Peptides against a protein of PDB entry 5EIB. Designs and how they scored, part 31

Target 1, 366 residues: chain A of PDB entry 5EIB
Amino acid sequence: VDLEPGTMDSVRSGPFGQIFRPDNFVFGQSGAGNNWAKGHYTEGAELVDSVLDVVRKESESCDCLQGFQLTHSLGGGTGSGMGTLLISKIREEYPDRIMNTFSVMPSPKVSDTVVEPYNATLSVHQLVENTDETYCIDNEALYDICFRTLKLTTPTYGDLNHLVSATMSGVTTCLRFPGQLNADLRKLAVNMVPFPRLHFFMPGFAPLTSRGSQQYRALTVPELTQQMFDSKNMMAACDPRHGRYLTVAAIFRGRMSMKEVDEQMLNVQNKNSSYFVEWIPNNVKTAVCDIPPRGLKMSATFIGNSTAIQELFKRISEQFTAMFRRKAFLHWYTGEGMDEMEFTEAESNMNDLVSEYQQYQDATAD
Target 2, 366 residues: chain A of PDB entry 5EIB as posed
Amino acid sequence: VDLEPGTMDSVRSGPFGQIFRPDNFVFGQSGAGNNWAKGHYTEGAELVDSVLDVVRKESESCDCLQGFQLTHSLGGGTGSGMGTLLISKIREEYPDRIMNTFSVMPSPKVSDTVVEPYNATLSVHQLVENTDETYSIDNEALYDICFRTLKLTTPTYGDLNHLVSATMSGVTTCLRFPGQLNADLRKLAVNMVPFPRLHFFMPGFAPLTSRGSQQYRALTVPELTQQMFDSKNMMAACDPRHGRYLTVAAIFRGRMSMKEVDEQMLNVQNKNSSYFVEWIPNNVKTAVCDIPPRGLKMSATFIGNSTAIQELFKRISEQFTAMFRRKAFLHWYTGEGMDEMEFTEAESNMNDLVSEYQQYQDATAD

## One batch from the design tools (peptide; made by RFdiffusion4, then SolubleMPNN)

Design b1_p10_2_s3 (from b1_p10_2, 5 letters changed)
Fold by OpenDDE base, seed 3:
Structure b1_p10_2_s3 (fold): chain B 366 residues (1-366), chain A 10 residues (1-10)
Amino acid sequence: as target 1 above (366 residues)
Amino acid sequence: MPYRKPVIPA
C-alpha cells in the first residue's frame, strides 16, 4: 500500500514482486507530502476502504488468522498517517487479532524533513492505543550502527534497510519455522508484553561485522550473546543500561548447542541482573532455530522490552515540543482537517507512556 | 505472563 504509484511499481518489478497478488497492490496518485494529516484524513482516507477490502479478502482466505503485520515509517506522511489509519480500521474490524508493527522512527541524522517530529508523535499516539506489539526501528540507531560498527563512511538508505530486513527476518523466525518459542503472535505478546501499553520493543541483531572483518570473525555462541546484548547493537537509539528490561527474547539461528546457548544466556542475565526488573520471573525467553539466515552460519536476534525505550520517545517529544510551541507548520495539518487538540492529545499520551516506563523502572518487588 | 505486582514508588 502506498499513496504514490512509483513505490508499487518498484515492488512489482523487484525480485520478490511476484509473491504478491496484483489485486493486493493498492495505491494512490498524489502522495502524502510528508504530512500525517494527508495520510490520515484526506488522501489516505480516500484509499483506506480499498485497502480494507483487500484485507477482508485475504483474512477470509486464511485457515487461521493470527493477526496483522504493518511495516511503516513514522517520519513520512503515508506510513505514519495512512499506516495508523489502517491500524485503527483493522483493529475495529478484527479486535481479537494481534496488531504487530515494524515502526521506523525518524532521525535528524538521516532525514531533513522538518515535520517528522509531528508525524512521529501523532503516530506513536495511535500505536499506543491500537497495536499489541511494536518493533521500534530507529533510523538514528541504524545510522550509528552503519557508521560506527559497520564502518560505512556515508550510510545509505540501502544500508539502513539491510539492517531492517535482517531484524525483521530475525524476529519473525519463530513464526516461520515450526516448534519454536513464540511460534505465534499471541504467544509473543504474552511473553513480551506484561502491561498492554508497554508493547514497544528494542530489536537487536548479531553478528554486526564490517566488511573488512568478516573473514576473521569466528561466529560463536558467546560472541553472538555478548554482541546481542551490547547497546551498540540495539536498533533503537536508547541505552539499555539507562533502564530495566521488563522482558527479553533471544532468537538464535544456525546449528549450535542448546546447552551452550542456555549457559551463555544465563551468564549474560547474571552479569546484567541490575538491568532487569526483579518482579517479573523468567522474563528472558530463548529460542533456537537450526536454519541459519542466508549468508551466515549463525545469528542471534534480540527483542527487548526495556524502560530505556523512553529515551526514544523523549527525543521525539523534545523535537515535537520545540516546533509545536512555535506553531511551526501547523497550517499544513489543520488545512487537512486536523484540530490542534489532536497534537496536544498525542503529546500528552506519549508523555504518559514515558512516565509509565519510568514508574516501572523505579518499581521494586513486594 | 505471570509477574509479581510491582511496588510503584509514590
Scores: peptide ipSAE 0.051, ipTM 0.755, DockQ to the pose 0.023
Fold by OpenDDE base, seed 4:
Structure b1_p10_2_s3 (fold): chain B 366 residues (1-366), chain A 10 residues (1-10)
Amino acid sequence: as target 1 above (366 residues)
Amino acid sequence: MPYRKPVIPA
């Protein structure tokens, strides 16, 4: 789905364009112009029914519909505005199904779009209420990984999207291969989401290796485990050491010893015990899939529900507040039928979410 | 090193 035709043509003409049904390409003509309000109330609202018709058709063809998975950006107008409209409409129609998202968080390091903090804040407000699990894929973190870890002097969107694709492949491993932990979206939510609003995940992937170092690096279970828990490998720009893990899932892929995985996972938990909440027993789950990702002998994918994710939301909130206090660019949103109250409500709800994460960070076992 | 902005794919 897109509000611009050119993106759909690129996907259709791409190496994998044939895996999608032609009738499942739903697109507009005018785009959202990086405006959440155009995505949510005008251009997106004109297209949403056509998308819902496709969603219904595909849902009816499922023998066992688990839920929905949306991939979208929160900085743009289409992914943010229309994406959250679509989530709302799907949730209204399928209230018993899991809503899963891969939400790309904006960063000034990656994009010059000045209004991204508005689009992100308005989107997060919707995601708090209307999703069951959200992978926070932060362009800030992706850029830093590309630059610092991968040693890319000038990261591209292609380089960032490579990390996104690796992460998406990793977190969906248990859904795609039988006999794994979190084999369905609901089991994932039950294991990862102790409180309904605290469903924002910090993903991570290992190995992350620069091209110049690939030939010198042995892939071992200890190295994967260490790298997976390293703050520099987190695809959300927060330091887990500044918060506490509520829950963790680790997905190992490749031929490895389950015993070695369990030993390393126990060691990393014990070493980092101060960074876990004490009141959620057995809050680390591990899966091992014998099938490695393409081009690697082994990998590990991390999913963390950490109170440190509040650093990401605080960053967006600070950027939002700096513009909103000046009423900068608001006329572009109000001109599409939005009220300034929607901005204040979205800011308030995101600040409440930050406060909730802090409350559970400071909580002790009574 | 100064952050260089990512290049938008053409």
Scores: peptide ipSAE 0.000, ipTM 0.409, DockQ to the pose 0.020
Fold by OpenDDE base, seed 5:
Structure b1_p10_2_s3 (fold): chain B 366 residues (1-366), chain A 10 residues (1-10)
Amino acid sequence: as target 1 above (366 residues)
Amino acid sequence: MPYRKPVIPA
């Protein structure tokens, strides 16, 4: 789905374009112009019914529909505005299905789109209410990984999207291969989301290796485990050491010893025990899939529900507040039928979310 | 998930 035809043409002409049914390409002509309100109330609203028709058709063809997975950016108008509209509409029609998202958070390091803080804040407001689980894929973190870890001097969207794809492949491993922990979206939510509003995940991936260092790197279970818990391997720009884990899932892929995985997971948990809440017992879950990702002998993917995720939301909130106090570009949104009250509601809800994370960070056992 | 009720500091 896109409000611009050119994106769809690029997907269709791509090496995997033929895996998608032609009728499932739904697109507009005008785009959203990086405006959430165009995506949500005007251009996106004109297209949403056509998308819902496709969603219904595909849902009816499922033997056992678990839920939906949306991949979108929160900086642009289509992914943010139309994406959250679509989430809302799907939630209304399928209230008993899981809504999962891969939400790409904007960063000034990656994009010069000045209104991204508005689009992100308005989107987060919708995601808090209408999703069951959201993987926060932060362009800030992706850029930093590409630059610092991968030693890419000028990270491209291709480089960032490679990390996104690796992460998405990792976190969906248990859904795609039988006999794993969190084998369905609902089980994942039950294991990862102790409080309904606190459903924003910090994903991480290992190995992250620069091209120049690949030939010298041994891939071992201890190294994967250590890297997976390293803040530098997190796809969200927050330091887990500044918060506490509510829940963790670790997904190992490749041929490895389950015993060694369990030993290393216990060791890393014990080493990092101060960064876990003490009042959620057995809050670390581990899965091992014998099938490695393509091109790797083994990998590990991390899913963290951490109170440190508030750093990401605070960053967005600070940027939002700085613009909104000046009413900068506000007329672009109000001109599409938005009220200024929706901005203040979205800001308030995101600040409440930050406060909730902080409260649980500071909480003690009874 | 089974968890203990957290005590939120005042």
Scores: peptide ipSAE 0.059, ipTM 0.789, DockQ to the pose 0.023
Fold by OpenDDE base, seed 2:
Structure b1_p10_2_s3 (fold): chain B 366 residues (1-366), chain A 10 residues (1-10)
Amino acid sequence: as target 1 above (366 residues)
Amino acid sequence: MPYRKPVIPA
């Protein structure tokens, strides 16, 4: 789905464009102009019913519909505005199904679009209310990984998207292969989300290795485990050491000893016990899949529900506040039928979410 | 998820 035809043509002409049915390409002509309000109330609202017709058709063809997976950006107008409109409409029609998102967080290091803090804040407000699971894919963190860890002097969107694809492949492993922990979206939510509003995940991937170092790197279970818990391997720009893990899932892929995985996972928890909440017992889950990802002998994917994720929301809130106090570009949104109250409500809800994470970070065992 | 009731500081 896109409000611009050119993006859809790029997908269709790509190496996997033929996997999708032609009738499942739904697109507009005008685009959203990086405006959440155009995505949500005008251009996106004109297209949403045609998307819902396709969603219904594909849902009816499912033997067992678990839920929905949306991949979108929060900085643009289409992914943010139309994406959250679509989430709201799907949630209304399918209230008993899991809503899962891969939400790309904007960063000034990656994009010069000045209104991204508005689009992100308005989107986070919708995600708090209408999603069950949200993987926070932060362009800030992706850029830093590409530059510092992968030693790419000038990271491209292709380099960032490679990390996104590896992470998405990792977190969906249990859904795609039989006999795994978290074999469905609902089981994942039960294990990862102790409180309904606290459903924003910090993903991570290992190994992250520069091209020049790949030949010299041994891939071992201890190294994968250590890298998985390193802040430098997190796809969200927050330091887990500044918060506490509510829950963790680790997905190992490749031929390895389950005993060795369990030993290393126990060791990392014991070494980092101060960074876990003490009032959620057995809050780390581990899965092992014998099928490695393409091009690797083994990998590990991390899913963290951490109170440190508040650092990401604080960054967006600070950028939002700096613009909103000046009413900068506000006329672009109000001209599409928005009220200033919608901005204040979205800011308030995101600040409440930050406060909730802080309260649970500071909470002790009964 | 099973959890103990957290004690939130005042």
Scores: peptide ipSAE 0.063, ipTM 0.796, DockQ to the pose 0.022

Design b1_p10_2_s4 (from b1_p10_2, 5 letters changed)
Fold by OpenDDE base, seed 5:
Order: structure tokens, then C-alpha cells, then sequence
Structure b1_p10_2_s4 (fold): chain B 366 residues (1-366), chain A 10 residues (1-10)
């Protein structure tokens, strides 16, 4: 789905474009112009019914529909505005299905679109209410990984999207292959989401290795375990050491010793025990899939529900507040039928979310 | 058309 035809043409002409049914390409002509309101109330609203018709058709063809997975950006108008409209409409029609998202957070390091803080804040407001699971994929973190870890001097969207694809492949491993942990979207939610609003995950991937160092790197279970818990490998720009993990899932892929995985996972928990809440017992789950990712002997994917995610929301909130106090660019949104009150509500809900994370960070066992 | 990833603006 896109409000611009050119994106769809690029997908269709790509090496995997033929895996999608032609009728499932739904697109507009005008785009959203990086405006959430155009995505949500005007251009996106004109297209949403045609998307829902496709969603219904595909849902009816499922033997066992678990839920939905949306991949979108929160900085642009289509992914943010139309994406959250679509989430809302799907939630209304399928209230008993899991809504999962891969939400790409904007960063000034990656984009010069000045209104991204508005689009992101308005989107987060919708995601808090209408999603069950949200993987926070932060362009800030992706850029920093590409630059610092991968030693890419000039990261591209291709480089960032490669990290996104690796992460998405990792977190969906248990859904696509036989396994014990998180075999469906609902089980993932039950294991990862202790409180309904606190469903924003920090994904991480290992191995991350620069091209120049690939030939010298051993891939071992200890190294994968150490790297996936490293703050530098988090796909969200927050330091887990500044918060506490509510829940963690680790997904190992490849041929490895289950015993060694369990030993290393225990060791990393013990080493980092101060960064876990003490009042959620057995809050770390581990899965092993014998099927490695293509081109790797083994990998590990991390899913963290941490109170440190508030750093990401605080960053967006600070940028939002700086613009909103001056009412900068607001006329582009109000001109599409939005009220200023919706901005204030979105800001308030995101600040409440930050406060909730902080409350659980500071909570002790009685 | 080959997907040409856009450069991230500096």
C-alpha cells in the first residue's frame, strides 16, 4: 500500500515483486506530502476502503488468521497517517486478532523532514491504543549501527533497510518455523507484554560485523549472546542500562548446542541482573531454530520490552514540543481538518506512556 | 527498474 504509485512500481519491478498478487497493490496518485493528516483524513481516507477490501479477501483465504503485521514509517505521511488509519480500521473489524507493527521511528540524522516529530507523535498516540505489539525500529539507531558498527561512511536507505529486514526475519522466526517459544502472535504478546500499553519492543540483531572484519570474526554462541545484549546492537536508540527489562525474548538460529545457549543466556542475565525488574519471574525466554538465516551459520535476535524505551519517546516529545509551542507548520494539518486538540491529546498520551514506563522502572518487589 | 536506494541526506 502506498499513496504514491512510484513506490509500488519499484516493489513490482524488484526481484521479489512477483511474490505479491497484482490485485494486492493498492496505491494512490497524490501522496501524503509528509503530512500525517493527509494520510489519515484525506488522501489516505479515500484509499482505505480499497485496502480493507483486499485485507478482507486475504483474511477470508486464511485457514487460521492470527492477526496482522504492518510495516510502516512514522516520519512520512503515508506510513504514519494512512498506516495508523489502517490499523484503526482493521482493529475495529478484527478486534480479536493481534495487531503487530514494525514501526520505523524518524531521526534528524536520516531525514530533514521538519514535521516528522508531529507525524511520529500522532502515530504513537494511535499505536498505544490500537496495537498489541510494536517493534520500534529507530532510524537513529540504524544510522548509528551503520556508521559505528558496520563502518559505513555514508549509510544509505538500502543499508538501513538491510538491518530492518534482518531484524524482521529474526523476530518472525518462531512464526515461520517449528519452535516452542512464541509460536504465534498471541503467545508472543502474552510472554512480552505484561501491561497492555507497554507493548513497544527494542529489537536487536547479531551478528553485526563490518565488511572488513567479517573474515576475522568467529560466530559463537557466547559472542552472539554478548552482542545481542549490547546497547550498540539495539535497533532502538535507547540504552537498556538506563532502564529495566520487563521481558526479553532471544531467538537463536542455526545449528548450536541448546545447553550452551541456556548457559550463556543464564550468564548474561546474571551479569545484567540490575537491568531486569525483580518482580517478573522468568521474564527471559529463549528459542532455538536449527535453520540459520541465508548467508549466516548462526544468528541471534533480541526482543526487549524495557523501560529504557522511554528515551526514544522523550526524544520525539522534546522535538514535538519545540515545534508545537510555536505552532510551526500546524496550518498544514489543520487545513486537512485536524484540530489542535488532537496534537495536545497525542502529546499527553505519549507523556503518560513515558510516565508509566518510569513508574515500572522504579517499582520494587514488595 | 532496479531498486536504487536513496542516499540518506547528509
Amino acid sequence: as target 1 above (366 residues)
Amino acid sequence: MEYRPAKIPA
Scores: peptide ipSAE 0.000, ipTM 0.403, DockQ to the pose 0.019
Fold by OpenDDE base, seed 1:
Structure b1_p10_2_s4 (fold): chain B 366 residues (1-366), chain A 10 residues (1-10)
Amino acid sequence: as target 1 above (366 residues)
Amino acid sequence: MEYRPAKIPA
């Protein structure tokens, strides 16, 4: 789905364009112009029914519908505005199904789009209420991984998208292969989300190795485990050491010893015990899938529900507040039928979310 | 990084 035809043409002409039904390409002509309100109330609202018709048709064809997965950006207009409209409409029609998102967080290091803090804040407000699970994929963290870890001098969107694709493949492993932990979206939510609003995850993937170092690096369970818990390997721009893990899932792929995985996972928890809440017993879950990803002997994918994610939301909130105090660019949103009150409500809800994470960070077992 | 040009909302 897009409000621009050129994106759909790129997908259709791409190496995997033929895996999608032609009738499932739903697109507009005008785009959203990086405006959340165009995505949510005008251009996106004109297209949403056509998308819902396709969603219904595909849902009816499912033997067992677990829920929905949306991949979108929060800095743009289509992914943010129309994406959150679509989430709301799907939630209304399918209230008993899981809503999962891969949400790309905007960063001024990656994009010069000035209104991204508005689009992101308005989107987060919708995601807090209407999703069950949200993977926070921060373009800043992806850029830093590409530059610092992968030693890419000039990271491209192709390089960032490679990290996203590896992570998406990793976190969906348990859904795609039988007999794994979190074998359905609901079980994942039950294990990862102790409080309904605190459903924003920090993803990570290992191994990440520069091209020049690949030949010298052994792929071992200890090295995967160490890299997966390293703050530099998080795909959200926050430091887990500044917060506490509420829950963690680790998905190992490839032929390895389950005993060695369990030992290394226990060791990393014990070494980092101060960064876990003590009042959630057995809050680290581990899965092992014997099937490695393409081109690797083994991998590990990390899913963290950490109170440190508040650093990401604080960054967005600070940028939002700086613009909103001056009412900068608001006329572009109000001209599409938005009320200024929706901005204030979205800011308030995101600040409440930050406060909730801080409360649980400071909570003790007493 | 090749920035996508800031599309000012048109």
Scores: peptide ipSAE 0.013, ipTM 0.458, DockQ to the pose 0.032
Fold by OpenDDE base, seed 2:
Structure b1_p10_2_s4 (fold): chain B 366 residues (1-366), chain A 10 residues (1-10)
Amino acid sequence: as target 1 above (366 residues)
Amino acid sequence: MEYRPAKIPA
């Protein structure tokens, strides 16, 4: 789905474009112009019914519909505005199904789009209310991983999207292969989401290795375990050491000893016990899948529900507040039928979410 | 930012 035809043509002409049905390509002509309001109330609203018709058709063809997975950006107009409109409409029609998102957070290091803080804040407001699980894929963190860890002097969207694809493959492993922990979206939510609003995840992937260091790096369970808990490997731009983990899931892939995995996972928890909440027992879950990802002997994917995620929301909130106090660019949104109150409500809800994370960070076992 | 083919992290 896109409000621009050119993006759909790029997918269709790509190496995997033929895996999608031609009738499942739904697109507009005008684009959203990086405006959430165009995505949500005007251009996106004109297209949403045609998308819902496709969603219904594909849902009816499912033997067992668990829920929905949306991949979108929060900085753009289409992914943010139309994406959140679709989430709302799908939630209304399928209230008993899991809504899962891969939400790409904007960064000034990656994009020069000035209104991204508005689009992101308005989107986060919708995600708090209408999703069950949200993987926070932060372009800030992806850029830093590409530059610092992968030693890429000039990261590209291709380099960032590679990290995203590896992570998406990792977190969906348990859904795609039988006999795994979190074998369905609802079980993942039960294990990862202790409070309904606190459903924003910090993903991570290991191994991450620069081309120059690949020949010298052994792929071992201890190294994977250490790297996946390293703050530098988090795909959300927050330091887990500044917060506490509510819940963690680790997904190992490849031929390895389950005993060694359990030992290393216990060791990392014990070493980092101060960074876990004490009042959620057994809050770390581990899965092992014998099937490695393509091109690797083994990998590990991290899913963290941490109170440190508030650093990501604070960054967006600070950028939002700096613009909104001056009403900068606001006329582009109000001209599409939005009220200033919608901005204030979205800011308030995101700040409430930050306060909730802080409350649970400071909570002690009574 | 320019789109370039993803370098597969090995």
Scores: peptide ipSAE 0.006, ipTM 0.447, DockQ to the pose 0.016
Fold by OpenDDE base, seed 4:
Structure b1_p10_2_s4 (fold): chain B 366 residues (1-366), chain A 10 residues (1-10)
Amino acid sequence: as target 1 above (366 residues)
Amino acid sequence: MEYRPAKIPA
């Protein structure tokens, strides 16, 4: 789905364009112009019914519909505005199904779109209410990984999207291969989401290795485990050491010893015990899939529900507040039928979410 | 709203 035709043509003509049904390409002509309101109330609202018709058709073809998976950006107008409109409409029609998202968080390091904090804040407000699990894929973190870890001097969207694709492949491993932990979206939610609003995940992937170092790096279970829990490998720009893990899932892929995985996972938990909440027993889950990702002998994918994710939301909130206090660019949103109250409500709800994370960070076992 | 270019090229 897109509000621009050119993106759909690029996907269709791409190496994998033929895996998608032609009738499942739903697109507009005008785009959202990086405006959440165009995505949510105008251009996106004109297209949403056509998307819902496809969603219904595909849902009816499922023998066992688990839920929905949306991949979208929160900085743009289409992914943010229309994406959250779709989430709302799907939630209304399928209230008993899991809503899962891969939500790309904007960063001033990656984009010069000044209104991204508005689009992100308005989107997060919708995601708090209408999703069951959200992978926070932060362009800030992706850029930093590309630059610092991968040693890319000038990261591209292609480089960032490579990390996104690796992460998406990793977190969906248990859904695609039988007999694994979190084999369905609902089991994932039950294991990862102790409180309904606290469903924002910090993903991570290992191995992350620069091209110049690939030949010198052995892939071992200890190295994967260490890298997976390293703050520099988190695809959300937060330091887990500044918060506490509510829940963790680790997905190992490749031929490895389950015993070695369990030993390393126990060691990393013990070493980092101060960074876990004490009142959620057995809050680390591990899966091992014998099938490695393409081009690797082994990998590990991390899913963390951490109170440190509040650092990401605080960053967006600070950027939002700096513009909103000046009423900068608001006329572009109000001109599409939005009220300034929607901005205030979205800011408030995101600040409440931050406060909730802080409350559970400070909570002790009485 | 005017589209603003990304710092990271496509």
Scores: peptide ipSAE 0.000, ipTM 0.393, DockQ to the pose 0.027

